# Designs tried in a protein design run: peptides against a protein of PDB entry 6MBK. Part 71

Target 1, 240 residues: chain A of PDB entry 6MBK
Amino acid sequence: GFEMVNFKEEGFGLRATRDIKAEELFLWVPRKLLMTVESAKNSVLGPLYSQDRILQAMGNIALAFHLLCERASPNSFWQPYIQTLPSEYDTPLYFEEDEVRYLQSTQAIHDVFSQYKNTARQYAYFYKVIQTHPHANKLPLKDSFTYEDYRWAVSSVMTRQNQIPTEDGSRVTLALIPLWDMCNHTNGLITTGYNLEDDRCECVALQDFRAGEQIYIFYGTRSNAEFVIHSGFFFDNNSH

## One batch from the design tools (peptide; aimed at target 1 M58)

Design b2_p29_7_s2 (made by RFdiffusion4, then SolubleMPNN; from b2_p29_7, 19 letters changed)
Fold by OpenDDE base, seed 1:
Order: C-alpha cells, then sequence, then structure tokens
Structure b2_p29_7_s2 (fold): chain B 240 residues (1-240), chain A 29 residues (1-29)
C-alpha cells in the first residue's frame, strides 16, 4: 500500500501505491522490529547500561548508543533501517555560523546552545567511560567513537524517538519506529497508537490519499521553536 | 481523536528533557 520514495524537497518519505481512505489502518510495526530502550538493554550495551546512571536515566542516550552499536554491527537486524537514516541532519547540532547567527533573533537560541553544550559534555563523559569501563571493551564502537558519530546518533534519536508503552503497559519507554518514521509531518491529529494486545504500533491514515501521493502523519503538537530545536525546521502550517 | 485511538495508547514524538540532561551532567560528568 506504500513505498519509500526520495522526494526532492523533503527527502525520503512514504508514497501511497494505492488509494488509502481516511482512518484506514495502512501501516503497523510490531515491537520486535522497534529499536527501544529495552532492546538496548538486551544488546551488547546491557552490561554497561546496568552500571551507568546516565544511560539508565536518559533513554534517548541509551538509544543513541544502541544505534551506534547496531550501525557498527554488520549483522545487525536493524541494518536495513539504519541505512535509511540520513548521514547528517539539518538540526542545530549541525548548524553553521550563519545559521546560529540567524537563531540569535529567536527564542530558541538559548535552548540550542544548551543542547549543543550538553551534547558536547555527554560526548566527553562517554568517551572517558568507553575508554575506561570494563563493560565497554566489547562495544563495537570502542575504537571508533568520535563526536561526529555521537552527534549523528543523538540527532537521529532526537528527531525520531517516540513514546510507547512497555510490554505490560505499566510504563512509558522510548522507541525508534522503522519505516513509520519515514512519513513526513503535517498538521492534524495523532493517528498512531500502540496496540498492546497485538504488541504493535498502528497507524491509520489522517486523510484520504490517492495512489501516488505522499503520505503524511501528525507527530504531535509543537511550537516552531520546538521544531527548530528538535527537527531543524519551521513548519509552515504549524499554528503554535 | 480517531476512533481507533480508543483501544490504543497514543504514540507521540518525544522531546529530550534539556533540564534533566543538564542536571545529570552536573552530577556525573
Amino acid sequence: as target 1 above (240 residues)
Amino acid sequence: MPKFMETTVPVRHALPDLELQQKLLDEYA
């Protein structure tokens, strides 16, 4: 019912291969296909995760390291997904001097600086951890952990992480949702829900889409400032 | 909200908590 397409202005997105009606369940992704904090804990990162308070407290950082480890693993189940991710992002962590100067006129500048500073500090911290911690010795990224790697992973997670329930539904965790996250954003209502009974993410169409049209979804209400900080762009149809 | 949401948990993009990041870095880094 859909295919991945590289759109010139928007980059990769999903295109309908048939007519899709509003509220039609056209896409679902089982938990086993997701990159989650839990899958990170169950990976080669598990031992280190159990010993590092920052990894335990910050699911997004756990996902970032999970992403880096899987990227460095040729036989990773998620290689096909990882290959669809951008090699770089148009987010504040990648901003050039001119872009930063432009942001100085916006309310986002302080948060951007904080994000940049925090990311740098995180890298410095984990660089030391990876070099010294016994449980880091077997990580595939030990000898190849640059700031560029970390910046990429953090940006990937920042732009794509989602809140989903744990398997038992008792708590909320973070997940990267392959294929689904290729949908570009539009204004509207949330049309993606997690079905705990079937243990999968389910996405219904926000509107009618004709065959050949790009499929858009609504990722959530946010201000333009938040879009800049976390997605690197202003959305024209965003009312906030 | 769509009808299907009545039986599902909404999935939303999650924003990082910058304040929490700063706090943790101050404590551990």
Scores: peptide ipSAE 0.441, ipTM 0.869, DockQ to the pose 0.910
OpenDDE base, seeds 2, 3, 4, 5: peptide ipSAE 0.428, 0.436, 0.426, 0.427; ipTM 0.863, 0.864, 0.861, 0.863; seeds 2, 3, 4 fail the geometry check

Design b2_p29_7_s3 (made by RFdiffusion4, then SolubleMPNN; from b2_p29_7, 17 letters changed)
Fold by OpenDDE base, seed 2:
Structure b2_p29_7_s3 (fold): chain B 240 residues (1-240), chain A 29 residues (1-29)
Amino acid sequence: as target 1 above (240 residues)
Amino acid sequence: MFPHMETLVPVLHSLPDLEKEQELLDKYA
């Protein structure tokens, strides 16, 4: 019912190949296709994860390392997904000095500086861990872990991480949702949920889409500050 | 809310907790 298309201004998105009605379940993604904290634990990163307190405490950081490990693995199941990710982002971690100076007049500046500081400190910490920890020797990024790599992974995860239930529904975990996250954002209502019985993400259409139209979804209401952090700009049509 | 969503756990985008990250870095890094 849909196909991936590179739109000139919006980059990659999903286009309807048939008419899709509002509320129609048009897209689902099984857990096995997701990049999750659990898949990170079950990967080559697992031994290091089990011994590093920061990886254990911060699912987003675990996902960033998982993403880097899979990117560096030519036979990774997620290579097709990873190849669809932007090589660079318009997020604050990629801002030039003049762009950061502009943000000084905004409420987002504190969080932007915190993000910069945290990312730099994380990189320095994990660079040392990767160089010295015995369980890091098997990581495909062992000899190729740059700040640029880490910045990319952090930005990829920040822009794409979603909260989903664990398999037993007892906890919330983080996931990157391939194919689904190719939908560009629009204002509306949440139309994606997790089906625990079938163990999959399910997305229903926000509105009617005709064959050939781009499919948009609503990823949630964001404050202006959150929108700057996520997207690198203020969105005037935010209801908040 | 769409009727189909009533039986599902909402999937929500989230941002990293910058304060928690800082606390962990201060503790372990």
Scores: peptide ipSAE 0.583, ipTM 0.928, DockQ to the pose 0.862
OpenDDE base, seeds 1, 3, 4, 5: peptide ipSAE 0.579, 0.583, 0.563, 0.579; ipTM 0.928, 0.928, 0.924, 0.926

Design b2_p29_7_s4 (made by RFdiffusion4, then SolubleMPNN; from b2_p29_7, 17 letters changed)
Fold by OpenDDE base, seed 3:
Structure b2_p29_7_s4 (fold): chain B 240 residues (1-240), chain A 29 residues (1-29)
Amino acid sequence: as target 1 above (240 residues)
Amino acid sequence: MYPFMETHVPVRHSLPDLEKEEELLDKYA
């Protein structure tokens, strides 16, 4: 009922191949296709994860490393997904000096500076870990871990991480959701839920979409500051 | 969320917790 399309201004998105009605279940993604903290633990990163307190405490950082390891693995199951990700982002971590100066007059500046500082410190920490920790020797990024790589992974995860339940439904974990996260954002209501019985993400249509129309979803309400952090710009009519 | 999805767990985008990141960095880095 949909296809991947490269839209001129919005980049990759999903286009309806048939008429889709509002509230119709048009897209689902089984857990096995997700990049999760659990899949990170079960990967080549697992041994290091089990011994690093930061990886254990911060699911987003675990996902960033998981993403880097899988990107560096030619036979990774997620290669097709990873290849659809932007090579660069318009997020604050990629801001030029003039863009940062502009933010100094905004409420977003504190979070932007924190993000910069945290990312730099994380890179420095994990660079040392990768160089010295015995369990890092088998990581495909062992000899190729740059700040640019880490910045990219952090930005990828920041823009795409979602909260989903664990398999038993007892806790919340983080996931990247292939295919689903290709939908561009619009204002509306949350139309994606996790079906624990079928162990999959399920997305219903926010509105009617005709064949040939781009499919949009609502990822959640954001403050202006959150919008800048996520998207790199202010939205004039952002409700907060 | 639509009524028929009431049994579903809402799937939402979330931003990293910058304060928690800073605390962990201060503790371990």
Scores: peptide ipSAE 0.613, ipTM 0.930, DockQ to the pose 0.797
OpenDDE base, seeds 1, 2, 4, 5: peptide ipSAE 0.608, 0.415, 0.587, 0.405; ipTM 0.928, 0.706, 0.927, 0.704

Design b2_p29_8 (made by RFdiffusion4)
Pose (drawn by RFdiffusion4):
Structure b2_p29_8 (pose): chain A 240 residues (1-240), chain P 29 residues (1-29)
Amino acid sequence: as target 1 above (240 residues)
Amino acid sequence: SLLDYLASTSPPARVIPLMSDVLTTLAES
């Protein structure tokens, strides 16, 4: 019912190959396909996750390393997903100095500075941990772990991650949801939810989509400052 | 602390509610 298309404005997204009515359940993704904090713990990253206090406290950083470890694993279950991810992003981590300079004197620039400093600190910290701590000597990253790798990983996570209930429903966790996460954003309401009975992520159409029209979802009621800093885009006519 | 030093702020994740709540919101709308 859909195909991948490289749109000028949004980059790659989903396009309808048939008419899709509003409120039609047109997209579902079972839990097995998701990359989660739990799958990160049970992976080759597990030994380091159990020893490093930062990875235990910050599931988003745990997901970034999970993504990097699987990217460096030729036989990873998630290779189809990793190979289709973007190689670059428009998060401010990628901006030139003069591009950030336009934000001087604004409310938003402080968070740009924090993002930069946090990412650089995390990279330097984990570089040392991976090169010296025994619990990381079997990681794929010991051979090579560049700043570009880390910038890519945290950008992948921040622009795509989601909260979902745990498999039991009593807690929440962070996850990457393949296929569905290729939908771009438009104004509207959230139409994606987690179905605990079928144990899958389900998405109903936000609006009618004719064959040939791009399929959009509503990401959330975020400001443009949040879209730029954490999602890497500015949304014209953001009603929120 | 080392944690606050390394990660003073974090990016928000998208919230995915239960599917029943989404269907209820759509019905009320």

Design b2_p29_8_s1 (made by RFdiffusion4, then SolubleMPNN; from b2_p29_8, 15 letters changed)
Fold by OpenDDE base, seed 1:
Structure b2_p29_8_s1 (fold): chain B 240 residues (1-240), chain A 29 residues (1-29)
Amino acid sequence: as target 1 above (240 residues)
Amino acid sequence: SLLDELVPIEAPAREIPLIEEVKKQLALR
């Protein structure tokens, strides 16, 4: 009932191919299609993951590395998804000098500098790990791991990461949700939930959508500052 | 320690609730 479209001004989004009624289940994504900490552990990254305490302790960094490994793998299952991701983001890690100067008078500047510092530290650590760790030799990014690569992966994760239940529902894990996260944002109510019985993410329509209309969802309430810092969104902007 | 020097990616994850809870909340609007 929908198709991927590159909209003017908004970039990639989903467009209805038929009329969709409010609260209709129109989109679902099975767990096996998600990029998760578990799928990272089961990938080429697995051996390194099992021996690196940082990857084990910080699931979102594991997701970032998983994303980089899969991007560097021509035959990756997630290539179709990865190709839909922006090449650059509106996150602070991509701010130009003028943008940073503009924010210097605001409280947001502290968060910006924190992100720069922390991301640089992460990169420096993992650069060393990739160069020295025996299990890193098998990684497709072994000979090509730049800060630009890392900030892209970090920005992808920070804008798109989700907390979902584990298979047994006893704990939570982190996931990127392909296809679903192509929906642009609008004000409303949460209409996405996880169905443990069928082991899938389910999205129901926020409102009626006619054939040919863009499908929007509500990702949650955030302050403008939080949107800028973490998602690159602006309040009046429905773009990713 | 290394864990004291590094922090996770500084962004909140979206909390995806159970679908039953979503439906419950939607029914209340």
Scores: peptide ipSAE 0.606, ipTM 0.902, DockQ to the pose 0.765
OpenDDE base, seeds 2, 3, 4, 5: peptide ipSAE 0.604, 0.606, 0.599, 0.603; ipTM 0.903, 0.902, 0.902, 0.897

Design b2_p29_8_s2 (made by RFdiffusion4, then SolubleMPNN; from b2_p29_8, 12 letters changed)
Fold by OpenDDE base, seed 5:
Structure b2_p29_8_s2 (fold): chain B 240 residues (1-240), chain A 29 residues (1-29)
Amino acid sequence: as target 1 above (240 residues)
Amino acid sequence: SLLDELVPTEAPARVIPLISEVKERLAAL
């Protein structure tokens, strides 16, 4: 087993409560526990989703709004997960002026500015949609949709979104994977996969973990620049 | 349009492979 722990300097992570062997299936998350584009469509957001071309075309934005709607819903099934999400991120959308100035000398600045511009434009668009669209009236965020809300949701999705197969395996969709995404990152191999037969995301141990040790997984190879832009952190042991 | 501008710039998602593929790769080590 494992437990969620707030580690110093690393924030929340998972700690082994027993010895876990390498390649042991220690964590699985059924589809019904995932926040997906499909669950967004089946939520209070569904009616608006069905009529908004941008929500339909951009699954990440659909997830962002799904996250906001569920956060604003006290009885949401995902409240325990949402409460574990950072309130702020180290993504460019949260950069201070000095951080942006530092990046001005780098190639990353173009991506940062683009992200700012795009996010601001998205917010402006959806602010109007939420204020004027009939199907937005039932959204729990109707009277409380700020740029800070949108920035948070977009950043949450940006840092945590996964491409998983649809239930029938014929297509792919986007998903947030609760509990699993609490694992902190380390160098290694991908040990997470989707089990279509059991309709769940499965994670096998990258290495042996002793009881009391933090469980790390490998989320994939990215440059530090990509981590900063899309994941909000640097990885010292990144061999990319 | 906003859609045309923003869709191509969407941040990449992590690709979760099938677990069978993961196990196969791990077994090959």
Scores: peptide ipSAE 0.589, ipTM 0.880, DockQ to the pose 0.791
OpenDDE base, seeds 1, 2, 3, 4: peptide ipSAE 0.575, 0.581, 0.585, 0.578; ipTM 0.876, 0.876, 0.879, 0.875

Design b2_p29_8_s3 (made by RFdiffusion4, then SolubleMPNN; from b2_p29_8, 14 letters changed)
Fold by OpenDDE base, seed 3:
Structure b2_p29_8_s3 (fold): chain B 240 residues (1-240), chain A 29 residues (1-29)
Amino acid sequence: as target 1 above (240 residues)
Amino acid sequence: SLLEELAPILPPAREIPLIEEVRARLAAL
């Protein structure tokens, strides 16, 4: 019902290959295809995860390392997904001096600075862990772990992480949702939910889409400050 | 704590609701 297309202005997105009606279930992603904290624990990262308190406490960092390990693994199941991710982001971690100067007069500057500082500290911590911890020897990134790698992974998780229920529905976990997160954003209502019975993320159409039209979804509203931290963008009419 | 010092200031993860809740909201429009 859809295909991945590179649109001139929006970049990669999804295009309908047939007519899709409003509220029609057009896209679903089973749990087994998600990158989750659980899949991280069950990967080559598992032994290190079991012994590192930061990885255990911070699911987003666990996802970042999971993403890096899978990227460094030629036979990774998620290679097709990883190849669709941007190589760089417009997040604060990529801001140039002029962009930071522009933010100095805004309320976002403190959070931007803290994000950058904390990310750098995390990198320094994990660089040492990867070099010294016995369970890090099995990681494909052991001999190649740069700040640029970490910055990319953290930015990927920051922009794409979702909270979903665990398999039994008793708790929540963090997940990257392949294919679904390729949809470009539009104004509207949330049309994505998790189906526990079928154990999958489900997306229903926000509106009618004709064959050949780009499929848009609504990811939620954010303030300008949140957009800066999340994506590095200000929106003229997004005054929250 | 080390965890507090290293905690990233990141936008929160998107909360994916249950699909039943999504359908109920759409039906109410």
Scores: peptide ipSAE 0.601, ipTM 0.902, DockQ to the pose 0.770
OpenDDE base, seeds 1, 2, 4, 5: peptide ipSAE 0.585, 0.590, 0.586, 0.576; ipTM 0.888, 0.898, 0.894, 0.878

Design b2_p29_8_s4 (made by RFdiffusion4, then SolubleMPNN; from b2_p29_8, 15 letters changed)
Fold by OpenDDE base, seed 1:
Structure b2_p29_8_s4 (fold): chain B 240 residues (1-240), chain A 29 residues (1-29)
Amino acid sequence: as target 1 above (240 residues)
Amino acid sequence: SLLDELVPIEAPAREIPLIEEVKKKLKEL
């Protein structure tokens, strides 16, 4: 097994409670536990989703709003997951003035400003929608929708969104994968896949882990810049 | 149009493959 642990400097991660062998299936998450575009449609957000073209066209924004609605719902099924999410992120949306100034000498500055303006535009649009749309009156965030709320949800999606197959495997959809996404990143091979027969995400061990060791997984090959911008990770050995 | 003015959240999603493909690649090592 494994347990959630708050590691120094790394934040929350998973620690092995027993010896785990390489390629052993140690973690799986059934579809019913995932936060998906489909679960957003089936939530309190559903009526608004059915009438808003932006939510329909942009699944990751739908996930962001789904996350906000569930966070604002004390009895949400996903509260245990949401409470494990960072309160702040290392995404550009949280960069301080000095960090932005430093980046002005880099190629990353264009992406930073793009994220700022696009996120601000999204927020302005949805602020108006929430204030004026009849179906928004039922949302738990109706009277509490700040830019800070939105940038948090956006950053959560930016760092944690996954593309998974639909139930029939004919299409792909977007999902947040609770518990699994608590694993910190290391270099290696992809060891996570979706099992359509059992309708779950499955993670097999990248290497042997001893009881008491932190469990790391490989989320994919990215440059350090891409990790910072999109995942909030920094890996010293990522010489890409 | 509004769809031309707004863009999705600018971040790539992690592509989760089918588990069969993952297992196949691991066996090749």
Scores: peptide ipSAE 0.590, ipTM 0.895, DockQ to the pose 0.764
OpenDDE base, seeds 2, 3, 4, 5: peptide ipSAE 0.582, 0.584, 0.568, 0.583; ipTM 0.895, 0.895, 0.890, 0.890

## One batch from the design tools (peptide; aimed at target 1 I61 R121 Q122)

Design b2_p30_3 (made by RFdiffusion4)
Pose (drawn by RFdiffusion4):
Structure b2_p30_3 (pose): chain A 240 residues (1-240), chain P 30 residues (1-30)
Amino acid sequence: as target 1 above (240 residues)
Amino acid sequence: HWAMLIERGMTLEEAREQTELLNELFEELE
């Protein structure tokens, strides 16, 4: 019912190949396909996750390393997902100095500075950990772990991650949801939820989509400062 | 029908809380 298309404004997204009515359940993704903090713990990253206090406290950082470890694993279950991810992003981590300079004197620039400093500090910290700590000597990253790798990973996580209930429903965790996460954003209401009975992520149409029209979802009630810093885009006519 | 609704991404407030916690961990590990 849909195909991948490279749109000028939003980059790659989903386009309807048939008419899709509003409120139609048109997209579902089972839990097995998701990359989660739990799958990160049970992966080759597990030995380091158990020893490093930062990975235990910061599921978003754990997901970034999970993404990098699987990217460096030729036989990863998630290779189809990793190979279709973007190679670059428009998060401020990618901005030129003069592009950030336009934000001087604004409310938003302080968070740009924090993002930069946090990412650089994390990279330097984990570079040392991976090169020296025994619990990381079997990681795929020991051979090569560049700043570009880390920038890409945290940018992939921040622009795409989601909260979902745990498999039991009592807790929440962070996850990457393949296929569905290719939907771009438009104004509207959240129409994506987690179905605990079928154990899958389900998305109903936000509005009518005719064949040939791009399929959009509503990301959330975020400001443009949040969309630029964490999602890497500015949304014209953001009603929120 | 659903356990919860899913929103993509994070707020600036959530990012600030995460930054505070990460700084405290770095201070303790120094």

Design b2_p30_3_s1 (made by RFdiffusion4, then SolubleMPNN; from b2_p30_3, 10 letters changed)
Fold by OpenDDE base, seed 5:
Structure b2_p30_3_s1 (fold): chain B 240 residues (1-240), chain A 30 residues (1-30)
Amino acid sequence: as target 1 above (240 residues)
Amino acid sequence: KWAMLIERGITLEEFRKEQELLDEIFAEEE
């Protein structure tokens, strides 16, 4: 019912291949296809995860390392997904000096500086861990772990991480949702949820989409500042 | 119907919470 398309102005997105009606369940992604904290634990990263308190405490960092490990693994199940991710982002971590200087006049500067500081600290910490920890020897990134790699992973996770329930529904965990996260943003209501009975993410159409039209979703309530921090842009039609 | 609604990405508040937690973790390492 849909296909991946590289749109001229918006980059990759989803296009309807048939008419889709409003509220129609047109897209679902089973848990087994998600990149989650749990899949990170069950991957080559698992042994290190079990020994590192930061990876255990910070699901987003676990996902970032999971993403890096899978990217460095030619036979990774998620290679098709990873190849759809941007190689670089417009997030503040990628800002040039003049762009950062511009942010100094905005309310976002505090959060941006916090991110810069913490990202650098994380990199320094994990660089040492990767060089010295016995379980890091199994990681495909052992011999190549640059700040650019880490910046990319952090930005990928920051822009795409989602809260989903654990399999038993008792807790909340983090996930990257392949294919679904390719939908570009429009104003509206949340139309994606997790179906625990079928153990999958489900997306219903926000509106009618005709064959050939781009399929949009509402990402959630976001301020303009949030768009700058998380996506590197101001959304002109943002209702919040 | 759904156990949880899914918002793409994170909110500013969630971002700040992550940064605060990181600050706490690294403060313990120093």
Scores: peptide ipSAE 0.527, ipTM 0.911, DockQ to the pose 0.859
OpenDDE base, seeds 1, 2, 3, 4: peptide ipSAE 0.558, 0.519, 0.522, 0.522; ipTM 0.915, 0.909, 0.909, 0.909; seed 1 fails the geometry check

Design b2_p30_3_s2 (made by RFdiffusion4, then SolubleMPNN; from b2_p30_3, 8 letters changed)
Fold by OpenDDE base, seed 4:
Structure b2_p30_3_s2 (fold): chain B 240 residues (1-240), chain A 30 residues (1-30)
Amino acid sequence: as target 1 above (240 residues)
Amino acid sequence: KWAMLIERGITLEEFREQNKLLDKIFEELE
């Protein structure tokens, strides 16, 4: 009922291939297709994860490393998904000097600087870990772990991380949701939820979409600063 | 019935909390 398309102004998004009615369940993604903290633990990253305090405490960082490991693995199940991800982002970590200078006059600057500092610290830390830790030897990124790689992974997770329930529903964890995360943003209501009974993410249509129209979702209530930090853009019709 | 709603991405507050947590961990590792 939909296809991935590169739209002129918005980049990649989803386009309806048939008429979709409002509230119709048009998209679902089973847990097994998600990139999760659990899948990271069960991957080649698992041994290192089990011995690194940051990976254990920071699900977003675990996902970033998981993403890097899978990207470096030709036979990764998630290669088709990873290939749909931008190679570069318009987020602050990719800002040119002029863009950073512009941010200096905004309320977002403190958060951006925090991100710069923390990302650099993370990279320095994990560079050392990858070079010295015994369980890092089997990682496909062992001999190729650059700041650019890490920046990409962090940015990918930053822009695409989602909170979902654990399999038993007892806790909240983080996940990348392939295909669904291709939907671009519009104003509205949250139309995505997790169905634990069927163990899948489910998305219902925010409105009627005709065949050939782009399918939008409402990302959630976000400030302009959040859009800058997480998406690298301002949403013109953002009423929040 | 959905167990929870899924918002695309995280909030600024959640972002700040992640940064604070990371800072705390680094302090503990020093």
Scores: peptide ipSAE 0.613, ipTM 0.941, DockQ to the pose 0.882
OpenDDE base, seeds 1, 2, 3, 5: peptide ipSAE 0.611, 0.609, 0.582, 0.607; ipTM 0.941, 0.941, 0.932, 0.941; seed 1 fails the geometry check

Design b2_p30_3_s3 (made by RFdiffusion4, then SolubleMPNN; from b2_p30_3, 9 letters changed)
Fold by OpenDDE base, seed 4:
Structure b2_p30_3_s3 (fold): chain B 240 residues (1-240), chain A 30 residues (1-30)
Amino acid sequence: as target 1 above (240 residues)
Amino acid sequence: KWAMLIERGITLEEFREQEKKLEEIFKELE
């Protein structure tokens, strides 16, 4: 009912291949297709995860490393998804000097500086870990772990991390949701939820979409600062 | 019935919480 398309100005998104009615369940993604903290723990990263305080405490960082490991694995199940991800982002970690200067006059500057500092510290920390930790030897990124790699992974997770329930529904965890996260943003209501009975993410159409139209979702209530930090853009119709 | 709604990405507050938590962990590692 949909296909991935590169739209002008908006980049990659989803296009309807048939008419989709409002509230129609048109997209679902089973847990097994998600990149999650749990899948990270069950991957080649697992042994290191079990012994690293930061990976254990920071689900977003675990996802970033999971993403890097899978990207470096030619036979990774998630290769098709990873290939859909941008090679670079328009988020602050990729800002040019002029863009950073512009941010100095905005409310986002303090958060951006924090991110810069913390990302650099994370990289330095994990560079050492990868070089010295016994369980890092088996990682496919052992001999190829650059700041650019880490920046990409962190940015990928930052822009695409989602809160979902654990399998038993007892806790909230983080996940990347392939295919669904290709949807671009429009104003509206949240139309995505997690169905624990069927153990899948489900998305219903925000509105009627005709064949050939781009399918949009509402990301949630976001300030302009949030859009800058997490998406690298300002939404024209953002009233928040 | 959905167990929870899924918002695309995280809020600024959640971002700040992640950053703060990381800073605290780094302090613990020092």
Scores: peptide ipSAE 0.624, ipTM 0.943, DockQ to the pose 0.851
OpenDDE base, seeds 1, 2, 3, 5: peptide ipSAE 0.600, 0.608, 0.569, 0.618; ipTM 0.937, 0.939, 0.931, 0.943

